# Peptides against a protein of PDB entry 4N7V: the designs that were tried, part 68

Target 1, 222 residues: chain A of PDB entry 4N7V
Amino acid sequence: TLRSITSPLVAHRLKPIRQKTKKAVVSILDSEEVCVELVKEYASQEYVKEVLQISSDGNTITIYYPNGGRGFPLADRPPSPTDNISRYSFDNLPEKYWRKYQYASRFVQLVRSKSPKITYFTRYAKCILMENSPGADFEVWFYDGVKIHKTEDFIQVIEKTGKSYTLKSESEVNSLKEEIKMYMDHANEGHRICLALESIISEEERKTRSAPFFPIIIGRKP

## One batch from the design tools (peptide; made by RFdiffusion4, then SolubleMPNN)

Design b2_p16_5_s4 (from b2_p16_5, 6 letters changed)
Fold by OpenDDE base, seed 3:
Structure b2_p16_5_s4 (fold): chain B 222 residues (1-222), chain A 16 residues (1-16)
Amino acid sequence: as target 1 above (222 residues)
Amino acid sequence: DEEWEEALKKLEKELE
């Protein structure tokens, strides 16, 4: 099943973006829908031959073929759905479209990892919890120039000198210089606070069913 | 832009 490969993508609260490659253009629209435009080149002109439009919650996929499948000239936005429109639920999506859906999903995951959900200013740093899940990326920008970036897979450290390195195990973290451990301790505390706030705010959102509370900024830059 | 290009090139292999 598609569900065994990926979960429905979640594009809520993401800003519009459009990214082009040789074979495709992927977009997040103002509506928070995600579009994958499959591109082919003919006589030095690029044409959109197929479009997957995915709802913000990832559960509905609309597929259409512009200009009766002949293609529509590539523009600054997806072509309008006019020809050969099919609509599927996530669980009913034909297998031939699974890779294209996965492409959209991974793109959204990447965007989410770069989209602030909580910004928290401490005495020493700007902390940012990102939108991706599970294991949201967490960045700490210390005002003195040190940077720590935590992901599910690693911790990246950039020192004042510009020296950078990646930590992938607890042993490597334990082997850090004492000075760097102080930054790590602060980063970990900021991370804990952001996770706690996320939980509390998310619970209130669930109860009120109001407009999104995120993104949110806690504190102010000194 | 370069970061996006590299990431998308990797993802584009899934469209082959």
Scores: peptide ipSAE 0.096, ipTM 0.804, DockQ to the pose 0.118
Fold by OpenDDE base, seed 4:
Structure b2_p16_5_s4 (fold): chain B 222 residues (1-222), chain A 16 residues (1-16)
Amino acid sequence: as target 1 above (222 residues)
Amino acid sequence: DEEWEEALKKLEKELE
């Protein structure tokens, strides 16, 4: 099943973006819908041959073939749907579209990993918890130039000197120089606080059913 | 952004 490969994408709260590659253009619209435009080149002109438009919650996929499948010239936005639009739920999406959906999903996940959900200013750093899940990325920009980037898979450290390295295990973290451990400790504390706040705010958001509370900024740069 | 381009290029392989 598609669900065994990926969960429905979630594009809520994401800013509009349009990214072009050789074979596709992927966009997050102002409506928070996600569009994958499949691009083909013909006579030195790029045409959109197929469009997958995915709802912000990832559960509805609208597929259409611009200009009766002849393609529509690539523009600065997805072409409008034409006749013979197919609409699918996530669970009934034909397998032939799974890779394209996965592409959209991974793109959204990437965008989410770069989209601040909580920005928290400490005495020493700007901490940012990102929108991606599970295991949201967490970035710490120390005012002295040190940077720590935590993901579900690794921790990247950039030292004042510009030296960069990646940690993938607890043993490697434990083997850090004492000076770096201090930064890591601060990063971890900031991370804990952001996660705690995320939980509290999310619960309050659920109760009120108001406009999204996120993204939020806590504190200010000293 | 070069990072984006590289990331998307990797993802694009999934469309093949």
Scores: peptide ipSAE 0.108, ipTM 0.810, DockQ to the pose 0.120; fails the geometry check
Fold by OpenDDE base, seed 2:
Structure b2_p16_5_s4 (fold): chain B 222 residues (1-222), chain A 16 residues (1-16)
Amino acid sequence: as target 1 above (222 residues)
Amino acid sequence: DEEWEEALKKLEKELE
């Protein structure tokens, strides 16, 4: 099943964006829907041959073939749906569209990894918890130039000298110089605080059923 | 911008 390969994409709270590659254009719309336009080149002109429009919660996929499958010239936005549209739920999406859905999902995940959910200013750093899940990216920008980037898979450190390295195990983290450990300790504290706040705020958001509370900014730059 | 392009190129390989 598609569910065994990927979860439904979640595009809520993401800003509109349009990104073009050789074979596709992927967009997050103002409506927070996600569109994948499959592009073909013919006679030095690019045409959109197929469009997947995915709901913001990832559960509904609308597929259409512009201009009766002949394609529509690539423009600054997805072409309008034609009469022969197909609508699927996530669990009923035909296998032939799974790769395209995965592309959309991974794009959204990439955007989420770069979208601040919580920005927390400490005395020493700007901390940012991102929107991606599970294991949201966490960035710490120290005012003295040190940067720590935590992902689910690794920790990247950029020192004042510009020296950069990646840590992939607890053993490597434990082997850090004492000076770097101080930065790591601060980063970990900021991370813990952001995760705690995320949990509390998310619960309140659920209870109130109002407009989204995220993204939020806590504290001020010194 | 370049970071996005490289990331998207990697993702595009999955469309093949």
Scores: peptide ipSAE 0.096, ipTM 0.803, DockQ to the pose 0.146; fails the geometry check
Fold by OpenDDE base, seed 5:
Structure b2_p16_5_s4 (fold): chain B 222 residues (1-222), chain A 16 residues (1-16)
Amino acid sequence: as target 1 above (222 residues)
Amino acid sequence: DEEWEEALKKLEKELE
């Protein structure tokens, strides 16, 4: 099943974006829907031959073939659905579209990993918890130039000298120089606070059934 | 943005 490969994508609260590659253009629309435009080149002109438009909650997929399958010239936005429109639920999506859906999902995950959910200013750093899940990315930008980027898989450190390295295990973290451990300790504290706030705010969102509270900014740069 | 291009190129392999 598609569900065994990926969960429904979640594009809520993401800003509009459009990214082009050789074979596809992927977009998040103002509506928070996600579009994958499959591109083919003919006579040095790029054409959109197929479009997958996925709802913000990932559960509805609309597939259409512009201009009766002949394609429309690539533009600054997806072509409007006019011909050969099919609508599927996530669980009823034909297997032939699963890779394209997965592409959209991974793109959304990437965007989410770069989308601030909580920005928290401390005395020493700007901390940012991102929208991706599980294990949201967490970035700490120290005002003195040190940067720490935490993901589910690794921790990247950029020192004042510009030296950059990646830590992939607890043993490597424990082997850090004492001066870097101080930055890591501060980063970890900021991370803990952001996670705690995320939990509290999310619970209040659930109770109030109001408009989204995120993204939020806590504090200000000193 | 070079980072986006590299990331998307990796993802594009899924469309092959």
Scores: peptide ipSAE 0.093, ipTM 0.802, DockQ to the pose 0.119; fails the geometry check

Design b2_p16_6_s1 (from b2_p16_6, 6 letters changed)
Fold by OpenDDE base, seed 2:
Structure b2_p16_6_s1 (fold): chain B 222 residues (1-222), chain A 16 residues (1-16)
Amino acid sequence: as target 1 above (222 residues)
Amino acid sequence: DEEWEKFLEELEKKLE
């Protein structure tokens, strides 16, 4: 099943973006829908031959073939759906489209990993919790130039000198020199606070059924 | 797919 390969993509709160490759264009629209346009070149002109339009929650996929499959000239936005439109739920998507959905999912996941959900200013650093899940990226930009980037898989450290290294285990973290441990401690505290606030704010958002509370900024640069 | 890996790399740079 498609679900065994990937989860439904989530494009809520993401800003519009459009990225082109040789064979495809992937975009997040103002509506927070995600579009995959399959591109073919004929006589030095690019045409959109197929479009997958995915809902913001990833659960509905609308597929259409512009101009009855003849294609529509590539433009700055996806072509409008025509007559022959197919609509699928995530769990009923034909296997022939799974790879394209995976591309859209990876695209969205990357955008999410670069989209601030919570920005928290401390005395020493700007902390940012990103939108991706599970295990959202967490970045700490210390005002003195040190940077720590935490992901689900690793911790990257950039020191004042520009020296960069990656930590992949607790043992490696424990082996850090004392001066770096101080930065790590601060980063971990900021991370804990952001996660706690995310939980509290999300619960309040659920209760009030109001407009999205995120993204949110806490504090200001000293 | 090498094309899509390059695509994601380019996207990452765009988002920095």
Scores: peptide ipSAE 0.242, ipTM 0.861, DockQ to the pose 0.828
Fold by OpenDDE base, seed 4:
Structure b2_p16_6_s1 (fold): chain B 222 residues (1-222), chain A 16 residues (1-16)
Amino acid sequence: as target 1 above (222 residues)
Amino acid sequence: DEEWEKFLEELEKKLE
């Protein structure tokens, strides 16, 4: 099943973006929908032959073939759908489209990992909790130049000297020099606070059913 | 698949 290889993508709160490759263009629209345009070159002109338009919650996939499959000239946005539109739920998406959906999902996940959800300024650093899930990326930019980037899989440290290394286990974290541990401790505290705030704010957002509270900025740069 | 990997790499750079 498609679900066995990926979860429905989530594009809520993401800013519009358009990225082109040789064979495809992937976009997040103003509507927070995600579009995959399949591109073919003919007579030195690029045409969109197929479009997958995925809802912001990833659960609905609309597929259409511009100009009856003849293609539509590549533009700055996806071509509008006409007739012969197919609409699928996530669980009913034909297997032939799974790979394309997977890439759309990876695209969105990457964008989410770079999209601030909570920005928290401490006395020593700018902390950023990102939108990706589970295990959102967390970045700490210390004002003195040290940077810590936490992901679900690793922790990357960039020291003042520019020395960079990656930690992939608790043992490696525990083996850090004392001076680096201080930065890590601060990063962890900032992370804890951001996660706590995320939980609280999300709950209030649920209760009020208002416009999204995120992204938010907490504190001010000293 | 290589094309898509490069695509994601380029996107990552763009988002930095």
Scores: peptide ipSAE 0.244, ipTM 0.861, DockQ to the pose 0.893
Fold by OpenDDE base, seed 5:
Structure b2_p16_6_s1 (fold): chain B 222 residues (1-222), chain A 16 residues (1-16)
Amino acid sequence: as target 1 above (222 residues)
Amino acid sequence: DEEWEKFLEELEKKLE
């Protein structure tokens, strides 16, 4: 099943973006829907032959073939659906479209990993919890130039000198220089606070059923 | 797909 490969993508709160490859264009729309445009080139002109339009919650996929399958000239946005529109739920999506959905999902996940959900200013750093899940990316930009980037898979450290290295195990973290451990401790505290705030705010959103509270900024740069 | 991996790399650079 598609679900065994990926979960429904989540594009809520993401800003519009469009990225092109030779064969496809993936975009997040103002509506927070995600579009995969399949591109073909004929006589040095690019045409959109197929469009997958995915709802912001990833659960509905609308597929259409512009201009009766002849294609529509590639533009700065997906062509509007006209004829021969098919609508599928995530669990009923035909297998032939699974790979394209995966492309959209990976695209969205990457965008989410670079989209601030919570920005928290401390005395020493700007901390940012990103939108991706599970295990949201967390970045700490220290005002003195040190940077720490935490992901589910690794921790990247950029020192004042510009020296950069990646940590993938607890043993490597424990082997850090004492001066770097201080930065790591601060980063971890900021991370804890952001996660706590995320939980509290999310619960309030659930209770109130109001407009999204995220993204949010806590504090200000000293 | 190598093309998509390159695509994601380029996107990542764009988002930085």
Scores: peptide ipSAE 0.253, ipTM 0.865, DockQ to the pose 0.839
Fold by OpenDDE base, seed 1:
Structure b2_p16_6_s1 (fold): chain B 222 residues (1-222), chain A 16 residues (1-16)
Amino acid sequence: as target 1 above (222 residues)
Amino acid sequence: DEEWEKFLEELEKKLE
């Protein structure tokens, strides 16, 4: 099943973006829907031959073939659907489209990992918790130039000198220079606070059911 | 930027 390969994508709160490859364009629309446009080139003109339009919650997939399958000239946005439209639920999506959905999902996941959910300014750094899940990315930009980037898989450190390295185990973290440990301690504290705030804000958001509270900024840059 | 570039390359291959 498709569900065994990937979960429904979640594009809520993401800003519009459009990324082009030679053979496809992937977009997040103002509506927070996700579109995969399949592109073919004829006589130096690019045409959209197939479109997968995925709802913001990933549960509905609309597939259409512009201009009766002849294709529509590539533009700055997906072509509007015409008469030949197929609509599927996530669990009813034909297998032939699974790979395309998977990459739409990965695209969204990547965008989420770069989308601030919580921005927290401390005395020493700008901390950012991202939208991706599980294990949201966390970035700390120290005002003195040090940067720490935490992911589910690794921690990347960029020192004042520009020297960068990646840590993949606790042992490596424990072997850090004392000066760097201080930055790591601060980063970890900021991370803890952001996670706590995320939980609190999410709970209030659930109770009010009014509008999304995220993204949020806490504090101000010194 | 590097992550996006690698992703786009992979996307291109898999959507081929």
Scores: peptide ipSAE 0.126, ipTM 0.765, DockQ to the pose 0.094; fails the geometry check

Design b2_p16_6_s2 (from b2_p16_6, 6 letters changed)
Fold by OpenDDE base, seed 2:
Structure b2_p16_6_s2 (fold): chain B 222 residues (1-222), chain A 16 residues (1-16)
Amino acid sequence: as target 1 above (222 residues)
Amino acid sequence: DKEWEEFLEELEKKLE
């Protein structure tokens, strides 16, 4: 099943973006829908031959073939759906489209990993919790130039000198020199606070059924 | 897919 390969993509709160490759254009629209346009070149002109339009929650996929499959000239936005439109739920998507959905999902996940959900200013650093899940990216930009980037898989450290290294285990973290441990401690505290606030704010958002509370900024640069 | 890996790398740079 498609679900065994990937989860439904989540494009809520993401800003519009459009990225082109040789064979495809992937975009997030103002509506927070995600579009995959399959591009073919004929006589030095690019045409959109197929479009997958995915809902913001990833659960509905609308597929259409512009101009009855003849294609529509590539423009700055996806072509409008035509007469022959197929609509699928995530769990009923034909296997022939799974790879394209996976590409859309990876695209969205990358965008999410670069989209701030919570920005928290401390005395020493700007902390940012990103939108991706599970295990959202967490970045700490210290005002003195040190940077720590935490992901689900690793911790990257950039020191004042520009020296960069990656930590992949607790043992490696424990082996850090004392001066770097101080930065790590601060980063971990900021991370804990952001996660706690995310939980509290999300719960309030659920209860109030109001407009999205995120993204949110806490504090200001000293 | 090599093409899509390159695509994601380019996108990452765009988002920095």
Scores: peptide ipSAE 0.131, ipTM 0.808, DockQ to the pose 0.804
Fold by OpenDDE base, seed 4:
Structure b2_p16_6_s2 (fold): chain B 222 residues (1-222), chain A 16 residues (1-16)
Amino acid sequence: as target 1 above (222 residues)
Amino acid sequence: DKEWEEFLEELEKKLE
């Protein structure tokens, strides 16, 4: 099943973006929908032959073939759907489209990992919790130049000297020099606070059913 | 898919 290889993508709160490759253009629209445009070159002109438009919650996939499959000239936005539109739920998406959906999902996940959800300024650093899930990326930019980037899989440290290394286990974290541990401790504290705030704010957001509270900025740069 | 991997790498750089 498609679900066995990916979860429905989530594009809520993401800013519009359009990224082109040789064979495709992937976009997040103002509507927070995600579009995959399959591109083919003919007579030195690029045409969109197929479009997958995925809802912001990833659960609905609309597929259409511009100009009856003849293609539509590539533009700055996806071509509008006409007739012969197919609409699928996530669980009913034909297997032939699974790979394309998977890449759309990966695209969105990457964008989410770079999209601030909570920005928290401490005395020593700018902390940023990102939108991706589970295990949102967490970045700490210390004002003195040290940077820590936490992901679900690793922790990257960039020291003042520019020395960079990646930690992939608790043992490696525990083996850090004392001076680096201080930065790590601060990063972890900031991370804890951001996660706590995320939980609290999300709950209030759920209760009020208002416009999204995120992204938010907490504190001010000293 | 090598092409898509390259795409994601380029995107990552763009988003930095």
Scores: peptide ipSAE 0.135, ipTM 0.809, DockQ to the pose 0.863
Fold by OpenDDE base, seed 5:
Structure b2_p16_6_s2 (fold): chain B 222 residues (1-222), chain A 16 residues (1-16)
Amino acid sequence: as target 1 above (222 residues)
Amino acid sequence: DKEWEEFLEELEKKLE
């Protein structure tokens, strides 16, 4: 099943973006829908032959073939759906489209990992919890130049000297120099606070069903 | 797909 490969993508709160490759263009629209445009080249002109338009919650996929399948010239946005539109739920998406959906999902997940959900300014650093899930990326930009980037898989440290290294286990973290451990401790505290705030805010959103509270900024740079 | 991996790498650089 498609679900065994990926979960429905979530594009809520993401800013519009468009990225082109040789074979496709992937974009997040103002509507927070995600589009995969399949591109073909004819006589040095690029045409969109197929479009997958995925809802912001990832559960609905609309597929259409612009200009009756003849293709539409590639532009700065996806062509509007007109004729021969197919609509699928996530669980009913034909297998031939699974790979394209997966690419859309990976694209969205990457964008989410770079999209601030909570920005928290401390005395020493700018802390940022990102939108990706599970295990949202967390970045700490210390005002003295040190940077810590936490992901689900690793922790990257950039020291004042510009020296960069990646930690993939707790043993490596425990082997850090004492001065770096201080930065890590601060980063971890900031991370804890951001996660706590995320939980509280998300619960309030659930209760009130109001407009999204995220992204949020707490504090200011000293 | 190698092309898509390269695409994601480029996108990552763009978003940094």
Scores: peptide ipSAE 0.073, ipTM 0.774, DockQ to the pose 0.825
Fold by OpenDDE base, seed 1:
Structure b2_p16_6_s2 (fold): chain B 222 residues (1-222), chain A 16 residues (1-16)
Amino acid sequence: as target 1 above (222 residues)
Amino acid sequence: DKEWEEFLEELEKKLE
């Protein structure tokens, strides 16, 4: 099943973006829907031959073939659907489209990992918790130039000198220079606070059911 | 930027 390969994508709160490859364009629309346009080139003109339009919650997939399958000239946005439209639920999506959906999902996941959910300014750094899940990316930009990037898989450190390295185990973290440990301690504290705030804000958001509270900014740059 | 570039390359191959 498709579900065994990937979960429904989640594009809520993401800003519009459009990324082009040679054979496809993937977009997040103002509506927070995700579109995959399949592109073919004829006589130095690019045409959209197939479009997968995925709902913001990933559960509905609309597939259409512009201009009766003849294709529509590539533009700055997906072509509008015409009469030949197929609509599927996530669990009813034909297998032939699974790979395309998977890459739409990966695209969204990547965008989420770079989309601020919580921005928290401390005395020493700008901390950013991202939208991706599980294990949201966390970035700390110290005002003195040090950067720490935490992911589910690793921690990347960029020192004042520009020297960068990646840590993949607790042992490596424990072997850090004392000076760097201080930055790591601060980063960890900021991370803890952001996670706590995320929980609190999410709970209030659930209770009010009015509008999304995220993204949020806490504090200000000194 | 590098991450996006690598992703787009992978995307291109898989959507081929």
Scores: peptide ipSAE 0.055, ipTM 0.731, DockQ to the pose 0.094; fails the geometry check

